# Peptides against a protein of PDB entry 4JHK, part 82

Target 1, 212 residues: chain A of PDB entry 4JHK
Amino acid sequence: EDYKIQSFDLETQKLLKTALKDPGSVDLEKVSSVIVDQSLKDQVFSREAGRICYTIVQAEAKQTNGSVFRRNLLNRLQQEFKAREETRKRSTQEWVCLVSFICNIFDYLKVNNMPMVALVHPVYDCLFRLAQSDALKNEEEVDCLVLQLHRIGDQLEKMNVQLMDELFNLLRDGFLLQEDLSSMGRLLLLEILEFRAGGWKLSDTAQKYYYS

## One batch from the design tools (peptide; made by RFdiffusion4, then SolubleMPNN)

Design b2_p13_3_s4 (from b2_p13_3, 4 letters changed)
Fold by OpenDDE base, seed 1:
Structure b2_p13_3_s4 (fold): chain B 212 residues (1-212), chain A 13 residues (1-13)
Amino acid sequence: as target 1 above (212 residues)
Amino acid sequence: SELDKLIEEASNA
């Protein structure tokens, strides 16, 4: 199984591989820090990090019935979430990586095969931030917003349909009324509006239209 | 916050 950790140096790769197989033999606080740090810098990793985290959580639970990794991961996640506006101001890239990471954790790090309820509002908070006028004018933020909604929108709606309705009201208004959207941004908003309207599915024809 | 609750749950697991 490939966990897509080739972007790390060899020593760090070894650390991560060991954490995946024998979490009790490594510093799990360090492992969590490494994962979060890389997730903030690399979008490819940030959107895949959930699988790595899930595997480590499961490995630790099976090995020692412990939850040290999850605790450290969530502590760091809380810190980054609280500082999200400062992150956005500093670097749009890091901000969208943070959102991607949080959404990916929501998607993969389930409890008893269910999404963690405590992550629902933080995820929505991030998506609502991306749906504000000052964010919608930035194509990179629109890309992130639409990508996350494609990946976890159906799950989020099941958790809170009212928030999803409110979010999409903002997206509709942005599409119709905001003048400084990029052409691609406007197209992506239209696509995601149609995507939800179609029950979070697109036909092959529609897929080709928007992403050919 | 909701994250605080999650962290608490994780710590007690």
Scores: peptide ipSAE 0.022, ipTM 0.660, DockQ to the pose 0.596
Fold by OpenDDE base, seed 2:
Structure b2_p13_3_s4 (fold): chain B 212 residues (1-212), chain A 13 residues (1-13)
Amino acid sequence: as target 1 above (212 residues)
Amino acid sequence: SELDKLIEEASNA
């Protein structure tokens, strides 16, 4: 299984590989910090971080019935989430990576094959922030918003349909009323509106229209 | 926050 850790130096790669196989032999606090730090800098890694974290959680549970990694991961995640507005101010790139990471954690770290209820509102908070007018004018933020909704929108809606309705009202208003959207941003909003309307599925025709 | 609750749950697991 490829965990997409080639962006790290060799020592860190070894650390991560060891965490995946034998979590009891490494500093899991350090591992969690490394994963979060890299997720904030590299969106490709941020996309895969959820899967990596899930595997480490499973490995630790199996090996020691422990939850040290998950605890440290969530602690760091909480710190970053609380500081999300400052992060956005400092770096749009880090902000969208943070959102991607939180969404991926939601997607992969399931309890009894169900999403963690405690992550529902934090995820929506991030998506609502991306749906504000000051964010919709930034194509990078729109890209992130639409990407996350493609990945986990159906799951989020099942958890809270009211919040999803409110979110998509903002997206529809943005599409129709906001003047400073980029052409691509407007296209992406239309696509995601159609995507949800189609039951979170995209036809082959629609796929070609929007992404080919 | 909801995330604080999650951290607490993880710490107690």
Scores: peptide ipSAE 0.026, ipTM 0.684, DockQ to the pose 0.554
Fold by OpenDDE base, seed 4:
Structure b2_p13_3_s4 (fold): chain B 212 residues (1-212), chain A 13 residues (1-13)
Amino acid sequence: as target 1 above (212 residues)
Amino acid sequence: SELDKLIEEASNA
């Protein structure tokens, strides 16, 4: 399996590879910190970090029945989440990386084959923030919002359909009423509205229209 | 369709 760790230096790559196979032989707090730090800087990695995290969690569970990595990861995640507004003000890029990371953790870091209930509200809070007028005018934030909804929207809806309805009411209002959307932003909002309406699926023809 | 509904709402807004 390709874990896409090319963005790290060779020494860190070695650390991560060891964590994936023999988590008991490395400092799992350090590993979690490295993963979170990189996820805040690299959007590609932030979208894939969940797979790495899940593998490490499973490896540690099998090896020692421990949960040191998960504990440290979630603690750091909560810290970053609490500081999300400050992050957004400092850097849109870091903000969308944070959202991508949180969503990816939700997607992959399952417990008993179920999404972590504790992550549901944090994920929705991030998506609702992206759905505010001041965020919708920024194409980078719209891209992030739509991307996450494509990836985990169906799962999130299963966890709380009411919140999803409220979120999409905001998106519909943004599409219809907000005047300072970019052309692409407006197109993306329309697409995601159609995507959900179609049961979180899009025809091949529509996919090509919006994303080719 | 949902698209038709959105178009109609936009036209009436």
Scores: peptide ipSAE 0.015, ipTM 0.401, DockQ to the pose 0.013
Fold by OpenDDE base, seed 5:
Structure b2_p13_3_s4 (fold): chain B 212 residues (1-212), chain A 13 residues (1-13)
Amino acid sequence: as target 1 above (212 residues)
Amino acid sequence: SELDKLIEEASNA
C-alpha cells in the first residue's frame, strides 16, 4: 500500500513507514506529533493523514493490543480544538487546515466501522463556526465548509439530524441575507443547499452546472 | 467535553 509522505525528509519518512508496519518499535508520541504538525500546514495532506492514522491504530492494536498512538493523537486534537479561535485569528489557512484534519479523522478513524461519537460535537462546532457571518464572507472558509460537508455531511447527519438542520438554517440565511459574500461563496452555498436537499447527491444536470 | 472523555477512556485502556 502506497502512502503520500514525500513531503517529509528521508528520516521522517522512514519513521512513518516503520510506524505503519511495526508501531511497537518507534516512538508513537513523536509519530503523532509529526502527523498533526504537517496536517495543520497542508490541507491536502490532512486527507492522507486520516488514512495513515487509521492504519497505525489498527497495526498497534494487532501487534501489542495498545492504543498509545490514538491517545496521543486525540490529546493533541483536543489541544488544537480548544485553541481554534486563537488559530483562526492568527491564520485563516491554519484554521481551515485544523477543520479539515478533524473532519478527516472523523471520516477515517472509525471503531467497528462506525464514527467516534466523541468527535461529533467537535466537528459540528467547527462547521458552525464556519457558518457564522464573519466566516462566510471569507471565500477560503466557505471553501473549507463546503468541502467538509461534501465529504462527511451524510455521516454527520446520521449522527445528529437536529444539528444538521440548525447548521443549514444558518447557511440558508447566509445565502439569502448576507450582503458581503463573494460571488463564488454564494454559488458554493447554493450548491451545498441543493446537495443536501438531493440526499447528499447531485443530479447530472446540477453537476454540469456547477462543475462543467 | 466529549473529546476529553474519549481521551480519558483511552488513557485508562
Scores: peptide ipSAE 0.026, ipTM 0.682, DockQ to the pose 0.467

Design b2_p13_4_s1 (from b2_p13_4, 10 letters changed)
Fold by OpenDDE base, seed 2:
Structure b2_p13_4_s1 (fold): chain B 212 residues (1-212), chain A 13 residues (1-13)
Amino acid sequence: as target 1 above (212 residues)
Amino acid sequence: MSISSLLNRSKLK
């Protein structure tokens, strides 16, 4: 199975592989830190990091019935979330990586096969931040927003439809009223508006319109 | 892979 850890050095790759198979034999706090650090730098990894995290969580649960990795991961995630505005100011790339990572954790790291309730508001807060006018004018942020909504929008809506309605009100207003959107930004917003309106899927005609 | 890279650019205006 490919966990997309090629961006790490060989020593760190070995650490991660060991964590996946024998989590009790490694420092799981270190593992969590490494994953978060890399997720802030590598968008490809941040998008897929949820899967490796879930695997480690399951491995630890089966091996020792422990939750050391998950606790450390969530603690670090909370720290990064609290500092999200500073991260955004420092680096748009790191900011969208952070959002991608948080959304991916929400998607993969489930408890009893259910989304973690504690992550709902943090995820929405990130998406609402991306939906503000100063973010919508940045194509990289719009791309991130639309990508995450494609991936987890249906799940998020099930958790809180009111917040989703409020979010999409902002997106609609941005699409219609904001003057400094790029053409791509406007197209992205239109697509995601239609995507949700269609029940988080596109019709065949819409699919051809946007992606053929 | 970004969503923007998948969109049909002919729809840009």
Scores: peptide ipSAE 0.220, ipTM 0.877, DockQ to the pose 0.867
Fold by OpenDDE base, seed 1:
Formats: structure tokens, sequence, C-alpha cells
Structure b2_p13_4_s1 (fold): chain B 212 residues (1-212), chain A 13 residues (1-13)
């Protein structure tokens, strides 16, 4: 199975491959740090890293009934989350990579086939940050916001519909009232508003309108 | 892939 780890050096690739198959034989703190570091730099990896993390978690659970990797991963995620404003100021790309990664972990890293409750508010906080006026004027941030809502919006709403309503109130206000949105940004907001209104899917007519 | 890359750009102003 391809876990898209070709962006790492050969030594790190070997480390990750070993973690995927024999997690007890490697430093799982180091593995978690490497995954987070790369997820902040590489958008492709950040969007796919959840599957890698899930596999390692499952492998460790089966091997030792342990959860060392998950704990280290979540601790590092919490650190990056707390520093998200600094990250955003330093690099929009790193910021959207962080959001993408956290959302991807939420999507893939299930516990007993359920989303991790501990990630719900951090995910919403990231999305709310992207929904602020200073972020909505940046097409890269709007694209990230809309992409994540397409991917996990339905799951996230099931966890807290009140927060989702509040989030979409901000998006609707941004679409209608904010004057410095790019044309693409405005189109993205319109699409996601219709997407949720349609039950997290587009009608055939809307599909043709946006994607023909 | 970004959502913006999939949208029909003819819908832009």
Amino acid sequence: as target 1 above (212 residues)
Amino acid sequence: MSISSLLNRSKLK
C-alpha cells in the first residue's frame, strides 16, 4: 500500500515503514513529530497523513494494546494548535496545512468507529478562524475552509450542529456583506452555502452550475 | 486538489 511518503528522506521513509508494521521497535514520539513537521510543509501529505496515523494507531493497538503514538500525536497537535496565530502570521501555507492536517486526523483517526470528541472544538476553532474577515479576503484560506467543509462538514455537524450554524452565519455574512472578497472567494462561499443547504451535497442543477 | 481548481471560472465576475 502506498502511503505517499516519498517526500521524506530514505532514512525517515524507513522509520515510517517500520512504524506502520512494527511500531514497538521505533521511537513513536519521533515518528509523530516527523509526521507533524512534514504535514506543516507539504499540503499533499497533510491531506493524506490521517491514513498513515490511523494505520500506526491500529498497529500499536494490535501489537501492544498501547496508545503511545496517538498520545504523542495529539500532544504535538495541541502545541501547534495553540500556536496557530503565530503560524498564520509566519506562513499562510503552513497555516492551511495545519488546518488540513487537523481535519484529516479528525476524518481518519476514529476511536471505536467514532470521531475523536477531543478534536471537535479544535477543528471548529480552526474553521471559525478561517471564517473571520481578515481570512476570507485571502483566497487560499477560503479554499482551505471550503475544502475542509466539503470533506468533513457532515461529520462535524453531527458532533455539534449549533457551532455549524454559527459558522455558516459568518460565511453567509461574509458572502453578502464583505466587500474585499475576491471573485473566486465569493464563488467558493456561495458554493459551500448551497452545499450545506442541500444536505452536504449539490443538486444536479447546482452541480452543473458550479462544475460544468 | 483545491475546490477552486474544480469550479467553473466562467461564473466569476
Scores: peptide ipSAE 0.218, ipTM 0.875, DockQ to the pose 0.851
Fold by OpenDDE base, seed 3:
Structure b2_p13_4_s1 (fold): chain B 212 residues (1-212), chain A 13 residues (1-13)
Amino acid sequence: as target 1 above (212 residues)
Amino acid sequence: MSISSLLNRSKLK
């Protein structure tokens, strides 16, 4: 089993590996801080961090019936979410990392095998921000938006179909009406529109067009 | 470049 932690130095890798197997032997506040900090800097890691977090949560619950890691993780996540506009202004890269991380936590960190209800609106808020005209003209933000919708769109829709309809109205308008989209951005929007229209699947014809 | 290669590159970032 590979948790894709090669972006960390060797010392931090050892810390994370220990947390995954024996969470009671490490400082879980420090572990949560390290994961969040790296997720804000490394987009590859931010997309995979959810699985690591889930494993640590399960290990801690089994070992001590504790929830120290989850509490610290969610508290830090809430702080970063509240500051999201400031983050976007400072760095597009950090902003898309934040969105990727929040979506990944939503995807993997289940409660009673269900998505965390408390994360639904924060996730939608991030996606709606990426769907605004000033964001759609930036290819990095479009890449992030489309990737998250591929990964968690079906789950989000089950939580609130009305918000998903509103979001895709914005995406359709962007695709049809916005003039300053990049060529790649426009292609990505078209693909995700077709993806949802097909029930979060691609038809054989669409699959051939985009991926052959 | 094909559309497939471009989309794959974008999604792998």
Scores: peptide ipSAE 0.027, ipTM 0.704, DockQ to the pose 0.112
Fold by OpenDDE base, seed 4:
Structure b2_p13_4_s1 (fold): chain B 212 residues (1-212), chain A 13 residues (1-13)
Amino acid sequence: as target 1 above (212 residues)
Amino acid sequence: MSISSLLNRSKLK
């Protein structure tokens, strides 16, 4: 299985591979830190990190019935989440990587085959932040917002439809009323509005329009 | 540039 760890040096790749197969033989706190750090730098890895994390969690559970990795991962994630506004001000790129990572963890890191309830509000908070007018004018943030909604929007809605309605009210208003959106940003908002309206699927007509 | 190209660019990130 390809875990998308090519961005790491060879030593770190070996560490991660070992964690995936024999988590008890490595420092799982270090592993979690490495994953989070890289997820904040590399968007490609960030969107895949959840799958890696889930595998490590399952491997540790099976091997020792432990949860060291998950605990450290979630603690670090919470720290980064709390500092999200500072991160955004420092680097839009790191901010969107953070959002991508949080969303990906939500997507993959299931407990008893269910999403971690504790992540629902943090995910929504990130998406709501991206839906603010100051973020919607930034194409990179719009890209991130729309991408995450495509990936996990249906799951998030199942967790809290009221928040999703509120979020999409903001997106609708942004699409209709905000004047300083980029052309691409406006198009992406339209697409995601239509995507949700279609039950998180595109109609045949819309499919042809957007993906012909 | 087509709409498809724009959307693909965004979704490939």
Scores: peptide ipSAE 0.027, ipTM 0.710, DockQ to the pose 0.111; fails the geometry check

Design b2_p13_4_s2 (from b2_p13_4, 9 letters changed)
Fold by OpenDDE base, seed 5:
Structure b2_p13_4_s2 (fold): chain B 212 residues (1-212), chain A 13 residues (1-13)
Amino acid sequence: as target 1 above (212 residues)
Amino acid sequence: MSISSLLNKSKLE
């Protein structure tokens, strides 16, 4: 199975592969740190990191009934979340990687086939930040926002429909009233507004319009 | 890149 870890050096790749199969034989705090660090640098990896984390969590549970990896992962994630405004100021790329990673963890790390309730508000907080006027003018942030809503919007709505309504009120107002949106940003907002209105899917007519 | 390709990226990734 390919976990897309080719961006790491060979020693780190070996560490990760061992963690995936025999987590009790490695330093799981170090493993979690490596994964988070790389997720903040690489958008492609940040998308796949949730799958890697899920596999390690499952492997540790089976091997020792432990949760050392998950504990370290969530502690580091909480630290990065608290510092999200500073991250955004320093690097838009790292900020959107952080959002992508948090959303991917929300999507993959489920308990009894349900999302972790503790992640709901942090995810919404990130999406609300992307929906502010200063973020909507940046196409990279709009791309991230729309991508995450396509991936997990329906799940998030089930957890809190009121917050989703409030979020989309901001997106509607941005689409209608904000003057400094890029052409692509405006198009992406229109598409996601229509996507939710259609029950998190596109009608045949809309499909032809956007994807012909 | 076409508009459709960019939208597909946002939807399908």
Scores: peptide ipSAE 0.022, ipTM 0.673, DockQ to the pose 0.134
Fold by OpenDDE base, seed 2:
Structure b2_p13_4_s2 (fold): chain B 212 residues (1-212), chain A 13 residues (1-13)
Amino acid sequence: as target 1 above (212 residues)
Amino acid sequence: MSISSLLNKSKLE
């Protein structure tokens, strides 16, 4: 399997590969910290990190019925989430990587085939932050927001439709009222508004309008 | 670059 770990040095790649197959033989706290650190730096890895984490969780559960990796991962994730405003101030790139990572964990790290309830509000908090006027003017943040909503919007709505309504009220207002949106940002907002309105899918007409 | 190509690029990133 290809887990998109080419950005790590060879020693760390070996560590991760071992964690995926024999988690009991490695320091799972170190593994979790490495994954979180890299997810803040590499958007490609951040996008795939959820799948990697899910595989390690399953491997540990099967091998030892343990949950050491998941506990360490979620603890570190909570720390980064709490510091998200400082992260955003320091680096927009790291901020959108953090959001992407949190959303991927939400998407892949399911319990009994259900999303983790504890992650619902953190995910919404991140998306609401991206929906503020100071973020909507930045294409990188709009790209992140729209991408996550395409990936997990339907799942999030099932968890809390009221928050989703409030979020999309902000997006609609941004689309209609905010003056300093980029042209691409405005197009992305329009597309995602229509995407949700269509039941988290695009009609044939909309598909042709945006992607043909 | 066309609008459709830009939107597709953004969606696939």
Scores: peptide ipSAE 0.020, ipTM 0.667, DockQ to the pose 0.138
Fold by OpenDDE base, seed 3:
Structure b2_p13_4_s2 (fold): chain B 212 residues (1-212), chain A 13 residues (1-13)
Amino acid sequence: as target 1 above (212 residues)
Amino acid sequence: MSISSLLNKSKLE
């Protein structure tokens, strides 16, 4: 297996690799902190972090039947989520990295092969924030919103279809009514609207149009 | 650039 951790220095890469194989030999609190910190700064890593975290959780469970890593990870994630508006104000990049990370954790870190129910509302809250008019005018936020919906939209809908309907009402309104969308933003909204309408997949015609 | 290339580029991380 290959994990995308090239953004870390060599020493930290070694730490992470060790945690993946032998979690009992490292400080798992430190590992969780490093992962969260980097996920807030590097969007490439933030989308990979879920897979890394899942592997560490599984390794720790097998080795010691422990859950120290997961506990520390989720506690830190909750802190960052609570401060999300301040994060957005400070840095759009860090905000979209946070959203990407939360969504990725939802996608990969499952309990008994099921999504964590506790993450459903936090994920929707983030997506609803990205769907507000002040966020839709920012292409970076639209990119994030559409990307997450492609990745986990079908899973989220299964958890709460009413919230998904409400979210997409906002997206349709944004596409149709909001005047200050970027050209790319408008195109991305159209694509994701079609994506869901097609059962979270694209028709052959749409596939050719968007991805020829 | 084509629409396809633009969309692919925008979704790259």
Scores: peptide ipSAE 0.021, ipTM 0.662, DockQ to the pose 0.121; fails the geometry check
Fold by OpenDDE base, seed 1:
Parts: C-alpha cells; sequence; structure tokens
Structure b2_p13_4_s2 (fold): chain B 212 residues (1-212), chain A 13 residues (1-13)
C-alpha cells in the first residue's frame, strides 16, 4: 500500500512505515506529533492522514490491544482545534489543512465501524467557522468547506441533522445575500446547496450543469 | 474556462 508519505524525510518515512506494521517498536507519541505537524503544512497529506492513522490504530489494537496512538493523536488534535482561530490568523493554508485533517480523521477513524461521537461537534465547529461571512469571501476557505461537505456531509447529518440545517441556513444566506463572494465561491455554494438537497448526490440535470 | 473545469479544479486542490 502507498500511504503518500514521500513529503517526509527518509528517517521519518522509516518511522511511519514501522508504526504502520509494528507500532509497539516506536514512540507513538512522536509518530502522532509528526503526522499532525505535516497535516498542517501539506494539504495532500492532510487529506490522506486519516487512512494512515486508522491503519496505525488497527495495527496497535491487533498487536497489543492498546490505544496509545489514538489517545496521543486525539490529544494533539484537540490542542490544535482549540487554537484554530490563531492558526487561521497566522495561515489560511494551515487552517484549511487542519479542517481537512480533522474531517478525514472523522471519516476514517471509526470505532466499531461508527464515527467517533467526540469529533462531531469539533467538525461542525470548523465548518460553521468556514461558513461565517469573513471566511466565505475567501475562496480557499470556501473550497475547503465545500470539499469537506462533499466527503462527509451525509455522515455528519446522520449524527446531527439540526446542526446541518443550521449550517446550510448560513450557506444559503451567504449565497443569496453576501455581496463580496467571488464568482467561484458563489458557484461552489450553489453546488453544495443542491448537492444536499438531492440527498448528498447530484441529479442528472445538476450533474450535466456543473460537470459537462 | 468552463464551469466544470473550475469546479473540478477547486475540488482537486
Amino acid sequence: as target 1 above (212 residues)
Amino acid sequence: MSISSLLNKSKLE
């Protein structure tokens, strides 16, 4: 399997590969830290980090019935989440990488084949932040918002439909009322509004409109 | 650039 870790130096790649196969032989706190650090800097990696983390969690569970990696990962994730406004102020790229990472952890890191309940509100909080007027005017943030909703919106809605309704009320208002959206941003909002309205799928007509 | 191209680009980056 290719876990797309080529962005790391060779020593770190070796560390990660060992963690994937023999987690008991490495410092799992260090591994979790490295993964989070890189996820904040590399959007390609942040999108794939969920799968890597899931594999390590499963490997540790099978090897020792332990959960050291998951605990360290979630602790670090919580720290970054709490600091998200400062991260956003410092770097839009790091902010959207953080959102991408947390959403992918939600998507991949299942517990008994179920989403982690503890991640539901943090994910929604990130998406609500992206849905604020000051974020909607930034195309990079709109891209992130729409991408995550395409990937995990249906799962999130199943966890809390009320929050999803509230979120999409904001998106509708942004689409209709906000004057300083980019043309692309407005188009993306329209697309995701229709995507949810269609049951998290695009109708044949909509598919033709947006992707033909 | 077509709408489809823009949307695809946005979601792939």
Scores: peptide ipSAE 0.020, ipTM 0.666, DockQ to the pose 0.140

Design b2_p13_4_s3 (from b2_p13_4, 8 letters changed)
Fold by OpenDDE base, seed 1:
Structure b2_p13_4_s3 (fold): chain B 212 residues (1-212), chain A 13 residues (1-13)
Amino acid sequence: as target 1 above (212 residues)
Amino acid sequence: MKISDLLNKSKLE
């Protein structure tokens, strides 16, 4: 198994490997903090951290029927979420990493094969922030928005279709009315609008258009 | 970046 932990130093890699196999023998608060910290600065890791987190959660549940790691992870995630505007001002890269990480956790960290209800509104809040006019003119934020909607849009809609409708109203308005969108940004918005309209899949015609 | 590259990346992740 490859959990994509090459970006950590050797000591931290050992810590993570131990957490994956024997979570009861390590400081799970420390583990959660390390994962969140790295997810904020490493886009590749932020997109893949969900698998690591899920594995640790399952390992702890099996070993001790505990949930210490998940609790610490979600607590730290909540802290970062609350500070998201400051993060965005400080670094667009860290902001999109945060969004990517939250969405990834939503995607992977399921209970009884169901998404955690507590993550629904935080995810939507992040996506709504990316859908604001000041974010839509930033290509990095548009990339993030569209990427996450492709990954988890269908799941998220199942949790709250009304919020998804409201979100896509903003995206439609941005596509049609916002003048300072880049050509690529506008194209990405169009694609995601069509993607949802097609049931979160691309039609054959759309496939040819966007991938030709 | 081409839109196809971004969308393909999304599908692979």
Scores: peptide ipSAE 0.026, ipTM 0.684, DockQ to the pose 0.130; fails the geometry check
Fold by OpenDDE base, seed 5:
Structure b2_p13_4_s3 (fold): chain B 212 residues (1-212), chain A 13 residues (1-13)
Amino acid sequence: as target 1 above (212 residues)
Amino acid sequence: MKISDLLNKSKLE
């Protein structure tokens, strides 16, 4: 299987490839750190990172019945999550990378084909932060919010429908009442409201409108 | 970025 790790230097690529096949032969703490660091810089990589992480977790479990990689990964993720407000103030780009990474870990790192319960509230917290008025006026944050809801919204709702209702109440109010939304931001909010209302899918008419 | 690009990306990933 091919993984998109071309953004790393050759030495790090070798490290990651070895971790995917023989996790017991590498420093898994270092591997987790490298993956998190790159995911915080590249939003596109964050999706691939989720897949890579899942593969390493499975490989380690099979090889040594260990969970060193997962533990280090989640610990680092928790540290970044706790510092999310500072990250947002420093760089919107780094902030949306963090959200993307957390959401992708939620999406890929499943146990018994179920999402990790421990990640539910952190994911919601990130999405709620993106739904605040100071974030909704930033198109980059709205893009991130809507993208993640398209990716994991249905899964997340199954974990806690009440929180999802509260989140979408904020999005509705933002769409209707907030004056400093960009035209694209307002359109994206409308689309995601319609998307959920349609059972996390678009009608044929809506499909034509938004995808044409 | 166009809305179609964002939505298409979400569907394909």
Scores: peptide ipSAE 0.028, ipTM 0.699, DockQ to the pose 0.128; fails the geometry check
Fold by OpenDDE base, seed 2:
Structure b2_p13_4_s3 (fold): chain B 212 residues (1-212), chain A 13 residues (1-13)
Amino acid sequence: as target 1 above (212 residues)
Amino acid sequence: MKISDLLNKSKLE
C-alpha cells in the first residue's frame, strides 16, 4: 500500500516507512510527533495521517501486542486539543488542521472496528466550536466544519445523536439567523443540513444541484 | 472555491 509521505525529508520518510512495517524498531513517540506536527500544517495530509496511524497501530499490535504509538498519538492529540482555543487565535489554518486531524483519527483509528469512544466528545467539542457564530463567519472554518461532517457525521451521530441534534440546531440557526455569513458559507450550511436530513446522503436532485 | 469543489473533495477524501 502506498502512503503519501513525499512532503517529509528522506530520513523522516524512512522512519515512517519503517514504522509502518516494523514499528518495534523505531521510536514510536518520535513517529507520532512527526505525524501530528505535519498534520497541524497540512490539512490534506491529515487524511493520509489517519490511515498511516491506523496502519502503525495495527502493525504494532500484531508485532508486540503493544500500543505505544497509539498512546503517544492520543496524548499529543489531547495536548493539542486542550490548547485549541489558543491555536485558533494564533492561526485559523492550524486550528482547522487540528480539527481535521482529530476527525480523521476518529475516522481511521478504530479499535475492533469501532470508533474510539474517547474521541467522540473531543470531536464534537471541535465541531461545536466551529458552529459558534464567531467561527461561522469565517469561511475557512465553515469549510472545515462541513467537510468533517460529510466525512464522519454519520459515524458521530451513531455515537451520540443528542449531541448531533444540538450541533445541527446551531447550524440551522446560523443558516437562518446569522447575517454575516458569506454566500458560500450559507450554501454550505444549507447543504450539510440537507445532507443529514437525507440520512447523510444526497438525493439525485440535490446531488445535481450542489455538484453541478 | 466553488461548493462543488469542496463537496467533491469530501467525497474523494
Scores: peptide ipSAE 0.026, ipTM 0.686, DockQ to the pose 0.132
Fold by OpenDDE base, seed 3:
Structure b2_p13_4_s3 (fold): chain B 212 residues (1-212), chain A 13 residues (1-13)
Amino acid sequence: as target 1 above (212 residues)
Amino acid sequence: MKISDLLNKSKLE
């Protein structure tokens, strides 16, 4: 299985590969820190980090019935979430990487094959922040918002349909009323509105329009 | 970047 860790140096790649197969032989606190740090700097890795984390969690549970990695990961995630406004102010790129990472963790880390309830509100809080007028005018933030909704929107709606309705009210208002959206941003908002309206699927007509 | 390229990335992940 390919975990797409080529963005790390060779020594760190070796550390991660060892954690995936034999988590008891490495410092799992260090592994969690490395994953979070890289997820904040590399958007490609941020989108894939959840799969790596899931595998490490499963491997540790099987090997020692432990949860050291998950505990450290979630603690660090909570710290970064609390500081999200400062992160956004410092770097839009790091902010969208953080959102992507949180959404990816929500997607891959399951409890009894169900999404972690504790992550529902943090995920919605991030998406609501991206749906504000000052964020919708930035293409990087719109790209992030739309990509996450394509990935986890259906799952997230099942956890809280009322919050999803409120979120999409903001997106409809942005599409219809906000004047300083980019052309690409406006098209992306339209697509995601149609995507949800179609039950988180695209019609044949919409498929031809957006993927021609 | 085309819309199709961005959306295809989402589907492939």
Scores: peptide ipSAE 0.027, ipTM 0.687, DockQ to the pose 0.113; fails the geometry check

